# Ledger of designs, part 5: peptides against a protein of PDB entry 4Z5W

Target 1, 305 residues: chain A of PDB entry 4Z5W
Amino acid sequence: IPDVFLELNKLWYFSAQSNLFNGEMPRSLSNSRSISLLSLRNNTLSGQIYLNCSAMTNLTSLDLASNSFSGSIPSNLPNCLRLKTINFAKIKFIAQIPESFKNFQSLTSLSFSNSSIQNISSALEILQHCQNLKTLVLTLNFQKEELPSVPSLQFKNLKVLIIASCQLRGTVPQWLSNSPSLQLLDLSWNQLSGTIPPWLGSLNSLFYLDLSNNTFIGEIPHSLTSLQSLVSKENAVEEPSPDFPFFKKKNTNAGGLQYNQPSSFPPMIDLSYNSLNGSIWPEFGDLRQLHVLNLKNNNLSGNIP

## One batch from the design tools (peptide; aimed at target 1 Y208)

Design b1_p9_2 (made by RFdiffusion4)
Pose (drawn by RFdiffusion4):
Structure b1_p9_2 (pose): chain A 291 residues (1-233, 242-249, 256-305), chain P 9 residues (1-9)
Amino acid sequence: IPDVFLELNKLWYFSAQSNLFNGEMPRSLSNSRSISLLSLRNNTLSGQIYLNCSAMTNLTSLDLASNSFSGSIPSNLPNCLRLKTINFAKIKFIAQIPESFKNFQSLTSLSFSNSSIQNISSALEILQHCQNLKTLVLTLNFQKEELPSVPSLQFKNLKVLIIASCQLRGTVPQWLSNSPSLQLLDLSWNQLSGTIPPWLGSLNSLFYLDLSNNTFIGEIPHSLTSLQSLVSKPDFPFFKKGLQYNQPSSFPPMIDLSYNSLNGSIWPEFGDLRQLHVLNLKNNNLSGNIP
Amino acid sequence: FDPSFIETQ
């Protein structure tokens, strides 16, 4: 990509995604005062990611995903004070999230999916301090690590939480109850154990719950039949494993408890869930009748 | 249904 961005001082939108571009991002792009939306994803771009946050005061959305970059996660990123969305998926950082991210107050959406992020314990202790974070994707990182149960964790405004296919040990942590506005929860494809917490049924905005492919035991909590959003009625897309979904509401309401060790019966009160589109209880130890 | 998971690209 040519180094001509000093000359293009009115450029507020640049999208070069899904091309064959390689090499580093030109430094002038890293200094652009006018750039707001930048999408370079799905190229062969490489090198240490450098962004001058004193210079890029209009940067609001950054998508460098699925590229050949290496090095660390830039620690100066919280200083890009208008940056609201970062898609850093499929960049092999082989690193932890910098502590400075606890100061990233403009951040509302973050994806480190399949990015070789280590230490979920430190990553979540940091990111809980980003007060405006509404969506977090940590899928395919933290391999075989433990999902922290530390009760001090609070993600208050969190709407979407996805940490799948990390083979995480531990249980569904209770601190997730500190995210009362949670819409979409995906903990699937992990090694999670214990029982399914009844407090999940207390989440009034939750419409999508994927607990599939875990080691969960015990009963289906009765509270799931009283889930409010299941009973009664911005750009950074998601892929389901790939089928694209543009926003969290693009996912039809679902309960997927499949591929666990769950026991007991199916509650008749599930009939109360009139807005439920998908109910997947396959590959469990469930017994009794079908209500 | 078989299990699935959500990611980004």

Design b1_p9_2_s1 (made by RFdiffusion4, then SolubleMPNN; from b1_p9_2, 6 letters changed)
Fold by OpenDDE base, seed 4:
Structure b1_p9_2_s1 (fold): chain B 305 residues (1-305), chain A 9 residues (1-9)
Amino acid sequence: as target 1 above (305 residues)
Amino acid sequence: MEPFYITTE
């Protein structure tokens, strides 16, 4: 990418995604006062990620996903006082989330999907201080770590939590009950155990629940038949989506099904590939907004209602 | 079975 962004003093949106760009980010780009939206996703960009937050005063969205960047997660990003959305998916950091992210009050949407992030306990302890954090995607990180169950963890404004395919151990954490605005929860493809907690049915905005491919036992909580967002359409508050798309993928190299916003996911309960027992509750028939009920590959018995 | 997950990549 040429180092000409100083001359582009009116450039508000720069999208150069899905090209063949290599080398480092131009210094003029990292110092752009005009850019609000920056997407360089799906290139071969390299070097250290550096942004001059004192210069980049208009930066609101950053998508650097699927690049060959190296080094540390930029600890100065909280100084980008308008930066709301960050997609750092598929950047091999091999790092923990910086402690400075405790101060990241502008942050609303963060993805580190497949970024070799380590220490989920530290990550969640840090990110709980992001008071405006609504979307958190941590898929393909924290391999074989334990999902912390510390009841003091609090994500008050969390709407989308995706921590899939991490081989995480532990249980569905009680601290998620402190997120009453949760709309989408994906903890699929882990090694989570115990019972599915009944308080999940109290999450009135929860329309998408994926707990598939875990080691959950016991009955399906009857409270899931009372998920208000799946009973009535009226309570689905469409909030501002992150400036990055979601992809449902089978592998890291295949194209996935793209979802431009969390509301584009079909209303779903996926509990498949667990060790759940008991019956399918007839009251699942009350979930008039439910598109997908996946209970396959469990130990369920009785009649199908 | 091959994992099937949500990402942003």
Scores: peptide ipSAE 0.630, ipTM 0.952, DockQ to the pose 0.583
OpenDDE base, seeds 1, 2, 3, 5: peptide ipSAE 0.613, 0.549, 0.548, 0.628; ipTM 0.938, 0.925, 0.922, 0.952; seeds 2, 3 fail the geometry check

Design b1_p9_2_s2 (made by RFdiffusion4, then SolubleMPNN; from b1_p9_2, 6 letters changed)
Fold by OpenDDE base, seed 1:
Structure b1_p9_2_s2 (fold): chain B 305 residues (1-305), chain A 9 residues (1-9)
Amino acid sequence: as target 1 above (305 residues)
Amino acid sequence: GEPSYLTTE
């Protein structure tokens, strides 16, 4: 990418995604005072990520996903006072979340999907301080770590939590009950065990639940038949979507189905590929807004209602 | 088919 952005002093939106750009980010881009939205996703950019937050006072959205960047996660990003959305998916950092992210009050949406992030305990302890954080994607990180169950963890404004395919051990953490605005939860493709907790049915905004491909045991909580968002037509408030798409994948190499907004996901309960037993509750029929109920590959018995 | 998971990549 040429170093010409000093001349582009009115440039508000720069999207050069899905090209063949290589080399480092030009210094003039990292110092742009005008840019609000920067997307360089799916290129071959390299070097260390550096943004001059004191200069980039208008930066609101940053998508650098699927590039060949190296080095540490930029610890100065919280100094970008208007920065709301960050997509750092598929950047091989091999790092922990910076402690400075405790101060990242502008942050609303964060993805580190498949970015070799380490220490989930530290990551969650840091990110809980981001009071405006609504979307958190940590898929394909923290390999074989334990999902923290520390009750003090609190994500009050969290709406989308995706921590899939991490081979995480542990149970469904009680601290998620402190996220009453949670709309989408994906903890699929882990090694989570124990029972599915009944308090999940108290998350009145939860319309998408994926606990598939874990080691859950026991009965399906009857409380899941009373998920309010799946009973009533209450229009899921079209909340401001993250400025990055989501992909539903069966494996890392498969082309995923693209979803531009979390609200575009069909209302779903997926508990497939576990060791759940007991019956399918007839009261699942009360979930009039439910599009997908996936209970396959369990130990369920009795009648299909 | 195998279950799916969500990513942003």
Scores: peptide ipSAE 0.636, ipTM 0.951, DockQ to the pose 0.807
OpenDDE base, seeds 2, 3, 4, 5: peptide ipSAE 0.625, 0.627, 0.623, 0.630; ipTM 0.951, 0.951, 0.948, 0.951

Design b1_p9_2_s3 (made by RFdiffusion4, then SolubleMPNN; from b1_p9_2, 7 letters changed)
Fold by OpenDDE base, seed 1:
Structure b1_p9_2_s3 (fold): chain B 305 residues (1-305), chain A 9 residues (1-9)
Amino acid sequence: as target 1 above (305 residues)
Amino acid sequence: MEPFYLTTE
């Protein structure tokens, strides 16, 4: 990318995604006073990610996903006082979340999907201080770690949580019951065990639940038949609009189905590929907004209602 | 058919 962004003093939006750009980010781009939205996703950009937050006073959205950047996660990003959305998916950091992210009050949407992030306990302990955090995506990190169950963890404004395909051990964490605005939960493709907790059915905004491909046991909690967002249309789900797309994938090598917004997901309960037993509750018929109920590959018995 | 998971990549 040419180093000409000093002359572009009115540049508000720059999207150069899905090209063949290589080398480092231009210094003039990292110092742009005008830029609000920057997307360079799906290129071959390299070097250390550096942004001059004192210069980039208008920066609100940053998508650098699927690039060949190296080194540490930029610890100065919390100094970008208007920065709301960060997509760092598929950047091989091999790092922990910086402690400075405790101060990241502008942050609303964060993805580190498949970014070789380590220490989930530290990551969640840090990110709980981001009071405006609505969307958190941590898929394909923390390999074989334990999902912390520390009751003091608080994500009060969280609407979208995705921590899939991490091979995480532990149980569905009780601290997640402190997220009453949760709309989408994906904990699929882990090694989570125990029972599915009944308090999940108290999440009145939860329209998408994926707990598939874990080691859950016991009965399906009857409280899932009373998920208010799936019973009635009256709860207009205030949709988180992250400036980055989502992808529904079967494996790391397959192309995914693209979803531009969380609202574009069909209302779903997926509990497939577990060790759940007991019956399918007839009261799943009350979930008039439910599009997908996936209970396959369990130990369920009795009648299909 | 294996279940899906969500990513941003």
Scores: peptide ipSAE 0.593, ipTM 0.939, DockQ to the pose 0.797
OpenDDE base, seeds 2, 3, 4, 5: peptide ipSAE 0.569, 0.586, 0.588, 0.586; ipTM 0.937, 0.938, 0.935, 0.939

Design b1_p9_2_s4 (made by RFdiffusion4, then SolubleMPNN; from b1_p9_2, 5 letters changed)
Fold by OpenDDE base, seed 1:
Structure b1_p9_2_s4 (fold): chain B 305 residues (1-305), chain A 9 residues (1-9)
Amino acid sequence: as target 1 above (305 residues)
Amino acid sequence: GEPSYITTE
């Protein structure tokens, strides 16, 4: 990318995604005072990620996903006082979340999907301080770590939590009950064990629940038949979507289905590929807004209602 | 088919 952005002093939106750009980010871009949205996703950019937050006072959205950047996660990003959305998916950091992210009050949406992030305990302890954080995607990280169950963890404004395909051990953490605005939860493709907790049915905004491909045991909580968002036609308020797409994938190499916003996901309960037993509750019929109920590959018995 | 998971990549 040429170093010409100093001349582009009115440039508000720069999207050069899905090209063949290589090399480092130009210094003039990292110092742009005008840019609000920067997307360089799916290129071959390299070097360290550096943004001059003191200069980039208008930066609101950053998508650098699927590039060949190296080095540490930029610890100065919280100094970008208007920065709301960050997509750092598929950047091989091999790092922990910076401690400075405790101060990242502008942050609303964060993805580190498949970015070799380490230490989930530290990551969650840091990110809980981001009071405006609504979307958190940590898929394909923290390999074989334990999902923290520390009750003190609190994500009050969290709406989308995706921590899939991490081979995480542990149980469904009680601290998620402190996220009453949670709409989408994906903890699929882990090694989570224990029972599915009944308090999940108290998350009145939860319309998408994926606990598939874990080691859950016991019965399906009857409380899931009373998920309010799936009972009533309450228009899921079109909340401001993250400025990055989501992909539903069967594996890392498969082409995923693209979803431009979380609200585009069909209302779903997926508990497939576990060791759940007991019956299918007839009261699942009360979930009039439910599009997908996936209970396959369990130990369920009795009648299909 | 195998279950799917969500990413942003």
Scores: peptide ipSAE 0.650, ipTM 0.951, DockQ to the pose 0.824
OpenDDE base, seeds 2, 3, 4, 5: peptide ipSAE 0.626, 0.630, 0.629, 0.645; ipTM 0.947, 0.943, 0.941, 0.948

Design b1_p9_3 (made by RFdiffusion4)
Pose (drawn by RFdiffusion4):
Order: sequence, then C-alpha cells, then structure tokens
Structure b1_p9_3 (pose): chain A 291 residues (1-233, 242-249, 256-305), chain P 9 residues (1-9)
Amino acid sequence: IPDVFLELNKLWYFSAQSNLFNGEMPRSLSNSRSISLLSLRNNTLSGQIYLNCSAMTNLTSLDLASNSFSGSIPSNLPNCLRLKTINFAKIKFIAQIPESFKNFQSLTSLSFSNSSIQNISSALEILQHCQNLKTLVLTLNFQKEELPSVPSLQFKNLKVLIIASCQLRGTVPQWLSNSPSLQLLDLSWNQLSGTIPPWLGSLNSLFYLDLSNNTFIGEIPHSLTSLQSLVSKPDFPFFKKGLQYNQPSSFPPMIDLSYNSLNGSIWPEFGDLRQLHVLNLKNNNLSGNIP
Amino acid sequence: FESGYIYTD
C-alpha cells in the first residue's frame, strides 16, 4: 500500500480488505489525522503493527484481522481516543493483552479470535475495566487454560461474550452474573465442567446461549424456562463454524446444551418460551418423557 | 440442529 496518506488529508474511509496486499502498513497511514474507518483485513500485511495515536485522532474503527502481522499487541492503542472497534482476529500475536488496555475507555467492541492470546486470567482482569465494552470475542485462544472463577471480575455493560473453542477447564463462573445486560453467550467447545448455574435464567436480555460441547453434568436449571427474552418479545460481523451474521440480533434465539452429560428431564415450562427459535439438547443423558 | 461456535474473520 503506497505511502501517500499525508497527501490524502481528507480521507476518512479506507477499505482495502480481501486483496493480495503485502508488506507493512505505510507509516503515513499510521499518521493519518483524518482516517476514521480503516479496514485492511484479509491481506498478507506483515510486521509489527504501529499506530500513532497522537496523530490518528479520528480513528474510530480498525480492522487488521486475518493478516500476517507479528510482534506484540500495540500498547499505545488506548490513546487513540475515538477508537471504538478493533477486529484483531487471526493475527498471531503469541502474546498477552497489555495492561494499558484497562485504560481503553472508548472501546466498545473487541475481537482477538484465533490470535494466539495467552493467559485468559490476566486478559479478563484487564478488560473488565473497559467500561464501554459491549462485545468481546476471545474464541480460539488460551488453549487448555483455566477459565478464572475469581469473583472480582465485572463486565457491567457486556452484551456479547464469546470465548469458544479454547478447551477451557473450570465451571461457568458466577462473576458473569455481573453482566446483567448480556445478550449473547458462547462458551461452546471447551472443557467446562460442573453444573449449569441457575442464575443464567436471571439474564433478562439473553436470547442466545451456546453451552454446547462441554463436560457439563447435572440438571438443566429450571430458570432457563423463565428466560425473559425467550418468553416475550454498527459494523463488525460474526461468523459461525463460515456463515456470516452482521450483528448479534442476526442470530435467532437459541438454547444449545448439546454434547454434554446433562441429566434429568425436559421441563414442561419450556413451553413458556414462545420466542425460542432453536432448542438443541442432543447428545446428553436426559431422561423422562417429552412434555 | 447443528452445533457450532462463533468467531470473527
């Protein structure tokens, strides 16, 4: 990509995604005062990611995903004070999230999916301090690590939480109850154990719950039949393993408890869930009748 | 129904 971005001082929107571009991002792009939306994803771009946050005061959305970059996660990123969305998926950082990210107060959306992020314990202790974070994707990282149960964790405004296919040990942590506005929860494809916590039914905005492919035991909590959003009625897309979904509401309401060791019966009170589109209880130890 | 997990590209 040419180094001509000093000359293009009115450019607020640049999208070069899904091309064959290689090499580093030109430094002038890293210094662009006018750039707001930048999408370079799905190229062969490489090197240490450098962004001058004193210079890029208009940067609001950054998508460098699916590229050949290496090095660390830039620690100066919280200083890009208008930056609201970062798609860093499929960049092999082989690194932890910098502590400075606890100061990233403009951040509302973050994806490190399949990015070789280590130490979910430190990563979550840091990111809980980003007060405006509404969506977090940590899928395909933290391999075989433990999902922290530390009760001090609070993600207050969190709407979408996805940490799948990490083979995470531990249980569904109670501190997730500190995210009362949670819409979409995906903990699937992990090693999670224990029982399914009844407090999940207390999440009034939750419409999508994927607990599939875990080691969960015990009963289906009765509170799931009283889930409010299941009883009664911005750009950074998601892919389901790939089928694209543009926003969280593109996902039809779902309960997927499949591929676990769950026991007991199916509650008749599930009939109360009139807004439920998908119920997947396959590959469990469930017994009794079908209500 | 097919079970799956959500990710980004």

Design b1_p9_3_s1 (made by RFdiffusion4, then SolubleMPNN; from b1_p9_3, 4 letters changed)
Fold by OpenDDE base, seed 1:
Order: C-alpha cells, then sequence, then structure tokens
Structure b1_p9_3_s1 (fold): chain B 305 residues (1-305), chain A 9 residues (1-9)
C-alpha cells in the first residue's frame, strides 16, 4: 500500500479488503487523523501492527483480519478513544491479551478468532473491565485450556459470546448468568463437561445457543423450553452489529455461511454431539420463534413430541 | 461431527 494517506486528509472510510496487498501498513495510514473505518482484511500485509492513537482520533473500526502480521497485540489501542470494533481474526500473535485492554472503554466488539491467543483466564479477567463490550469472539484459541468458572467474572453488557473450537475443558461457567443481555452463545467444539445448567433458561434475550460437540451429560434443562426470546415475537432490537461478518464453519478449511449481523442467525438451540440423556421436552413446542432444534447424536430416549 | 462453529475469518 503506498504511503500517500497524508494527502488524503478527508478520507473517512478506507476498505481494501480481499486484495493482494503485501508489505507493511504505510506510516501515513497509521497516522491518519481523518480515517474512521479501516478495513484491510484478507490481504498479505506483514510486520507489526502499529497505530498512532494520538493521531488517529477518528478511528472507530479496525479490521486487519486474515493478514500476515507478526509480533505483539498493540498495547496502545485503548488510547484510540473512539475505537469500538476490532477484528484481529487469523493473525498469528502467539500472545496474551494486553493488560492495557482493562482500560478499553470504547471497545464494543472484539474478535481474535484463530489468532493464537493464549491464557483464557487472563483474557477474560482483562476483558471484563471493558464495560461497553457487547461482542466477544475468541474461537480457535486457548487450545486445551480450562474455561474459567470464577464467579467474580462479569460481562454485564455482553450480547454475543463465541468461544468455539478451543478444545476447552471445564463446565458452562456460572459467571455467564451475570450477562442478562446475552443473545448469542457459542461454546461448541470444546471438551466442556458436566450438565447444562438450568440458569441458561433465565437468559431472556438468548435466541442462539450452540453447545454442540462437547461432552455434556444429563438431561436437557427444562428451563430451555421457557427462553423468552424464543417464546415471544419480541423483535430482537436490531442492535448495532459489529463492523465484521460472522461465518458458520464446519471446519477451518470449509467455506462458511456468511452472516453480516448476529440478528441474521436463525433462532437456534444446538445441543448435538453430546452425551445428553432423558426425553425431549414437549414444551419445546412453546418456542414458537425457534427455527433450529438440533439434538442429534445424543443418548436421548422416549417419544419425539 | 457435522455441527458448525462461529468465526469472524
Amino acid sequence: as target 1 above (305 residues)
Amino acid sequence: PESGYLTTE
């Protein structure tokens, strides 16, 4: 990318995604005072990620996903006082979340999907301080770590939590009950065990639940038949979507179904590929807004209602 | 398994 952004002093939006750009980010871009949205996703950009947050006072959205960047996660990003959305998916950091992210009050949406992030305990302990954090995607990180169950963890404003395909051990963490605005939970493709907790049915905004491909045992909690968002036609308030798309993938190499907004996900309960037993509750029929109920490959018995 | 998971990549 040429170093010409000093001349582009009115440039508000720069999207150069899905090109063949290589080399480093130009210094003039990293110092742009005008840019609000920067997307360089799906290129071959390299070097360290550096942004001059003191200069980039208008930066609100940053998508650098699927690039060949190296080095540490930029610890100065919390100094970008208007920065709301960050997509750092598929950047091989091999790092922990910076401690400075405790101060990242502008942050609303964060993805580190497949970014070789380490230490889930530290990551969650840091990110719980981001009071405006609504979307958190940590898929394909923390390989074989334990999902923290520390009850003190608190994500009050969390709406979308995706921590899939991490081979995480542990149970469904009780601290998620402190996230009453949770709309989407994906903990699929882990090694999570124990029972599915009944308090999940108290998450009145939860319309998408994926616990598939884990080691859950016991019965399906009857409380899931009373998920208010799936009973009532209450229009899920079109919340400001993250400025990055989501993909539903069956594996890392498969083309995923693209979803531009979390609200575009079909209302779903996926408990497939577990060791759940007991019956299918007839009261799943009360979930009039439910589009997908996937209970396949369990130990369920009795009648299909 | 044929279940999918969500990513942003």
Scores: peptide ipSAE 0.658, ipTM 0.955, DockQ to the pose 0.699
OpenDDE base, seeds 2, 3, 4, 5: peptide ipSAE 0.624, 0.630, 0.623, 0.625; ipTM 0.950, 0.951, 0.946, 0.949

Design b1_p9_3_s2 (made by RFdiffusion4, then SolubleMPNN; from b1_p9_3, 5 letters changed)
Fold by OpenDDE base, seed 1:
Formats: C-alpha cells, sequence, structure tokens
Structure b1_p9_3_s2 (fold): chain B 305 residues (1-305), chain A 9 residues (1-9)
C-alpha cells in the first residue's frame, strides 16, 4: 500500500479487503486523522501492527483480520478513544491480551478468532473491565485451557459471546448468569463437561445457544423451554452489529456460511454431540420463535413430542 | 460432528 494518506486528509472510509496487498501498513495510514473505518481484512500485510492513536482521533472501526502481521497485540489501542470495533481474527500473535485493555472503554466489539491468543483467565479478567463490550469472539484460541468459572467475572453488557473450538475444559461458567443481555452464546466444539445449568433459561434475550460437540451430561434443563426471546416476538431491537461478518464453519478449513449481523442468525438451540439423557420436553413447543432445535447424537430417550 | 461453530474469519 503506498504511503500517500497524508494527501487524503478527508478520507473517512478505507476498505481494501480481499486484495493482494503485501508489505507493512504505510506510516501515513497509521497517522491518519480523518479515517474512521479502516478495513484491510484478507490481504498479505506483514510487520508489526502500529497505530498512532494520538493522530488517529476519528478511528472507530479496525479490521485487520486474515493478514500476516507479526509481533505483539498493540497495547496502545485503548488510547484510540473512539475505537469501538476491532477484528484481529487470523493474525498469529502468540500472545496474551494486553493489560492496557482494562482501560478500553470505547470498545464494543472485539474478535481474536484464530489469533493464537493464550491465557483465557487473563483475557476474561482484563476484558470484563470493558464496560461497553457487547461482542466478544475468542474462537480457536486457548487450546486445551480451562474455561474460568470465577463468579467475580462480570460482563454486564455482553450480547454476543463466542468461545468455540478451543478444546476448553471446565463447566458452563456461573459468571455468564451476570450477563442478562446475552443474545448469542457459542461454546461449541470444546471439552466442557458437567450439566447444562438451569440458569441459562433465565437469559431472557438469549435466542441463539450453541453448546454442541462438548461432553455435557444429565438432562436438558426444563428452563430452556421458557427462554423468553424464543417464546415471544419481542422485536429484538436490531442493535448496531459489529462492523465484521460472522461465519458458521463445520471445519477450520471449510468455507463458512456468512452472516453479516448476529440478528441474521436463526433462533437456535444446538445441544448436539453431547451425552445428554432423559426426554425431550414437550414444552419446547412453546418456543414459537425457535427455528433450529438440534439434539442429535445424545443419549436422549422417550417420545419425541 | 456435523455441528458448526462461529468465527469472524
Amino acid sequence: as target 1 above (305 residues)
Amino acid sequence: PESGFLTTE
């Protein structure tokens, strides 16, 4: 990318995604005062990610996903006082989340999907301080770590939590009960064990639940038949989605189905590929907004209601 | 498993 952004002093939106750009980010881009949205996703950009947050005072959205960047996660990003959305998916950092992210009050949406992030305990302990954090995607990180169940963890404004395909151990963490605005939970493709907790049915905004491909045991909690968002046509106010798409993938190497917004996900309960037993509750029939109920490959018995 | 998981990549 040429170093010409000093001349582009009115440039508000720069999208150069899905090109063949290589080399480093030009210094004039990293110092742009005008840019609000920067997307360089799916290129071959390299080097250290550096942004001059004191210069980039209009930066609101940053998508650098699927590039060949190296080095540390930029610890100065919290100094970008308007930065709301960050997509750092598929950047091989091999790092922990910086402690400075405790101060990241502008942050609303964060993805580190498949970014070789380490230490889930530290990551969640840091990110709980981001009071405006609504979307958190940590898929394909923390390989074989334990999902922390520390009750003090609190994500009050969290709406979308995706921590899939991490081979995480542990149980469904009680601290998620402190996230009453949670709309989407994906903890699929882990090694989570124990029972599915009944308090999940108290998450009145939860319309998408994926616990598939874990080691859950016991009965399906009857409280899941009373998920209010799946009973009533409450028009989930289409809150501003993150400025990055989501993909439902069956494998890391397969093309995923693209979803531009979390609201575009079909209302779903996926408990497939576990060791759940007991019956299918007839009261799943009360979930009039439910599009997908996937209970396959469990130890369920009795009648199909 | 044929279940999918969510990513942003």
Scores: peptide ipSAE 0.666, ipTM 0.955, DockQ to the pose 0.705
OpenDDE base, seeds 2, 3, 4, 5: peptide ipSAE 0.657, 0.658, 0.651, 0.659; ipTM 0.954, 0.955, 0.949, 0.952

Design b1_p9_3_s3 (made by RFdiffusion4, then SolubleMPNN; from b1_p9_3, 5 letters changed)
Fold by OpenDDE base, seed 1:
Structure b1_p9_3_s3 (fold): chain B 305 residues (1-305), chain A 9 residues (1-9)
Amino acid sequence: as target 1 above (305 residues)
Amino acid sequence: PESFYLTTE
């Protein structure tokens, strides 16, 4: 990418995604006062990520996903006072989340999907201080760590939580009951154990639940038949979606189906590939907004209602 | 398993 952004003093939106750009990010781009949205996703950019937050006063969205960047996660990003959305998916950091992210009050949407992030306990302890955080994606990190169940963890404004394919141990954490605005939960492809907690059915805005491919036991909580967002068309408060797409994948090597917004996901309960027992509740018939019910590969018995 | 998971990549 040429170092000409100093002359582009009116440039508000720069998207150069899905090209063959190589080398480092231009210094003039890292100092741009005009840019609000920067997307360089799916290139071969390299070097250390550096942004001059004192210069980049209009930066609101940053997508650097699927690049060959190296080094540490930029600890100065909380100084970008208008920065709301960050996508750092598929950047091999091999790092912990910086302690400075406790101060990241502008942050609304964060993805580190497949970024070799370590220490889930520290990551969640830091990110709980981001009071405006609504979307958190941590898929393909924290390999074989334990999902912390510390009741003091609080994500009060969280709407989308995705921590899939981490081989995480532990149980469904009780601190998620402190997230009453949760709309989408994906904890699939882990080693989570115990029972599915009944309080999960009290999350009135939860329209997408994926607990598939874990080691859950016991009965399906009857409270899941009372998920209010699946019974009635709640006015989905169209809160601003993340400026990055989601992908539904079967494995790391397959192409994913792209979804531009969380609201574009079909309403779903996926509990497949567990060790759940008991019956399918007839009251699943009350979930008139449900599009996908996946209960396959469990130990369920009785009649199909 | 043939279940899905969500990513941003």
Scores: peptide ipSAE 0.640, ipTM 0.956, DockQ to the pose 0.688
OpenDDE base, seeds 2, 3, 4, 5: peptide ipSAE 0.612, 0.619, 0.623, 0.621; ipTM 0.953, 0.953, 0.953, 0.953

Design b1_p9_3_s4 (made by RFdiffusion4, then SolubleMPNN; from b1_p9_3, 4 letters changed)
Fold by OpenDDE base, seed 1:
Structure b1_p9_3_s4 (fold): chain B 305 residues (1-305), chain A 9 residues (1-9)
Amino acid sequence: as target 1 above (305 residues)
Amino acid sequence: YESGYLTTE
């Protein structure tokens, strides 16, 4: 990318995604006072990520996903006082979340999907301080770690939590009960165990629940038949989506189905590929907004209602 | 419908 962004003093939106750009990010771009949205996703950019937050006072969205950047996660990003959305998916950092992210009050949406992030305990302890954090995507990180169940963790404004395909051990963490605005939960493709907790049915905004491909046991909580967002259409909160798309992948090598907004996901309960037993509750018939109920590959018995 | 995980990549 040429170093010409100093002349582009009115440039507000720069999208150069899905090209063949290589080399480092130009210094003039890292110092742009005008840019609000920067998307360089799906290129071959390299070097260390550096942004001059004191210069980039208009930066609100940053998508650098699927590039060949190296080095540390930029610890100075919290100094970008208007920065709301960050997509760092598929950047191989081999790092922990910077401690400075405790101060990242502008942050609303963060993805580190498949970025070789380590230490989930530290990551969640840091990110809980981001009071405006609504979307958190940590898929394909923390390999074989334990999902912390520390009840003191608080994500009060969290709406989208995706921590899938991490081979995480542990149980569904009680601290998620402190997230009453949660709309989408994906903890699929882990090694989570225990029972599915009944308090999940108290998350009145939860319209998408994926606990598939884990080691859950026991009965399906009857409280899931009372998920208010799936009973009534009136609770479908259209919320500001992050500036980055989501992909549903069946495996690491398959192309995913693209979803531009979390609201574009079909209302779903996926509990497939577990060791759940007991019956299918007839009261699943009360979930008039439910599009997908996936209970396959369990130990369920009785009649299908 | 097939089970699959969500990503941003």
Scores: peptide ipSAE 0.654, ipTM 0.944, DockQ to the pose 0.882
OpenDDE base, seeds 2, 3, 4, 5: peptide ipSAE 0.616, 0.622, 0.637, 0.625; ipTM 0.937, 0.939, 0.947, 0.939; seeds 2, 3, 4 fail the geometry check

Design b1_p9_4 (made by RFdiffusion4; failed a check: too like the target's own chain)
Pose (drawn by RFdiffusion4):
Structure b1_p9_4 (pose): chain A 291 residues (1-233, 242-249, 256-305), chain P 9 residues (1-9)
Amino acid sequence: IPDVFLELNKLWYFSAQSNLFNGEMPRSLSNSRSISLLSLRNNTLSGQIYLNCSAMTNLTSLDLASNSFSGSIPSNLPNCLRLKTINFAKIKFIAQIPESFKNFQSLTSLSFSNSSIQNISSALEILQHCQNLKTLVLTLNFQKEELPSVPSLQFKNLKVLIIASCQLRGTVPQWLSNSPSLQLLDLSWNQLSGTIPPWLGSLNSLFYLDLSNNTFIGEIPHSLTSLQSLVSKPDFPFFKKGLQYNQPSSFPPMIDLSYNSLNGSIWPEFGDLRQLHVLNLKNNNLSGNIP
Amino acid sequence: SLNYLDLSS
């Protein structure tokens, strides 16, 4: 990509995604005062990611995903004070999230999917301090690590939480109850154990719950039949493993408890869930009748 | 509203 961005001082939108571009991002792009939306995803771009946050005061959305970059996660990113969305998926950082990210108050959406992020314990202790974070994708990182149960964790405004295919040990942590506005929860494809916490049924905005492919035991909590959003009625897309979904509401309401060790019966009160589109209880130890 | 139900094992 040519180094001509000092000359293009009115450029607020640049999208070069899904091409064959290689090499580093030109430094002038890293200094662009005017750039607001930048999408370079799905190229062969490489090198340490450098962004001058004193210079890029209009940067609101950054998508460098699925590229050949290496080095660390830039620690100066919280200083890009208008940056609201970062898609850093499929960049092999082989690194932890910098502590400075606790100060990233403009951040509302973050994806480190399949990016070789280590230490989920430190990553979540840091990111809980980003007060405006509404969506978090940590899928395919933290391999075989433990999902922290530390009760001090609070993600207050969190709407979407996805940490799948990390083979995470531990249980569904209770601190997730500190995210009362949670819409979409995906903990699938992990090593999670214990029972399914009844407090999940207390999440009034939750419409999509994927607990599939874990080691969960015990009963289906009765509170799931009283889930409010299942009983009654921005750009950074998601892929389901790939089928594209543009926003969290693009997912039909679902309960997927499949591929666990769950026991007991199916509650008749599930009939109260009139807005439920998908119920997947396959590959469990469930017994009794079908209500 | 339910269009997919899977109880198989």

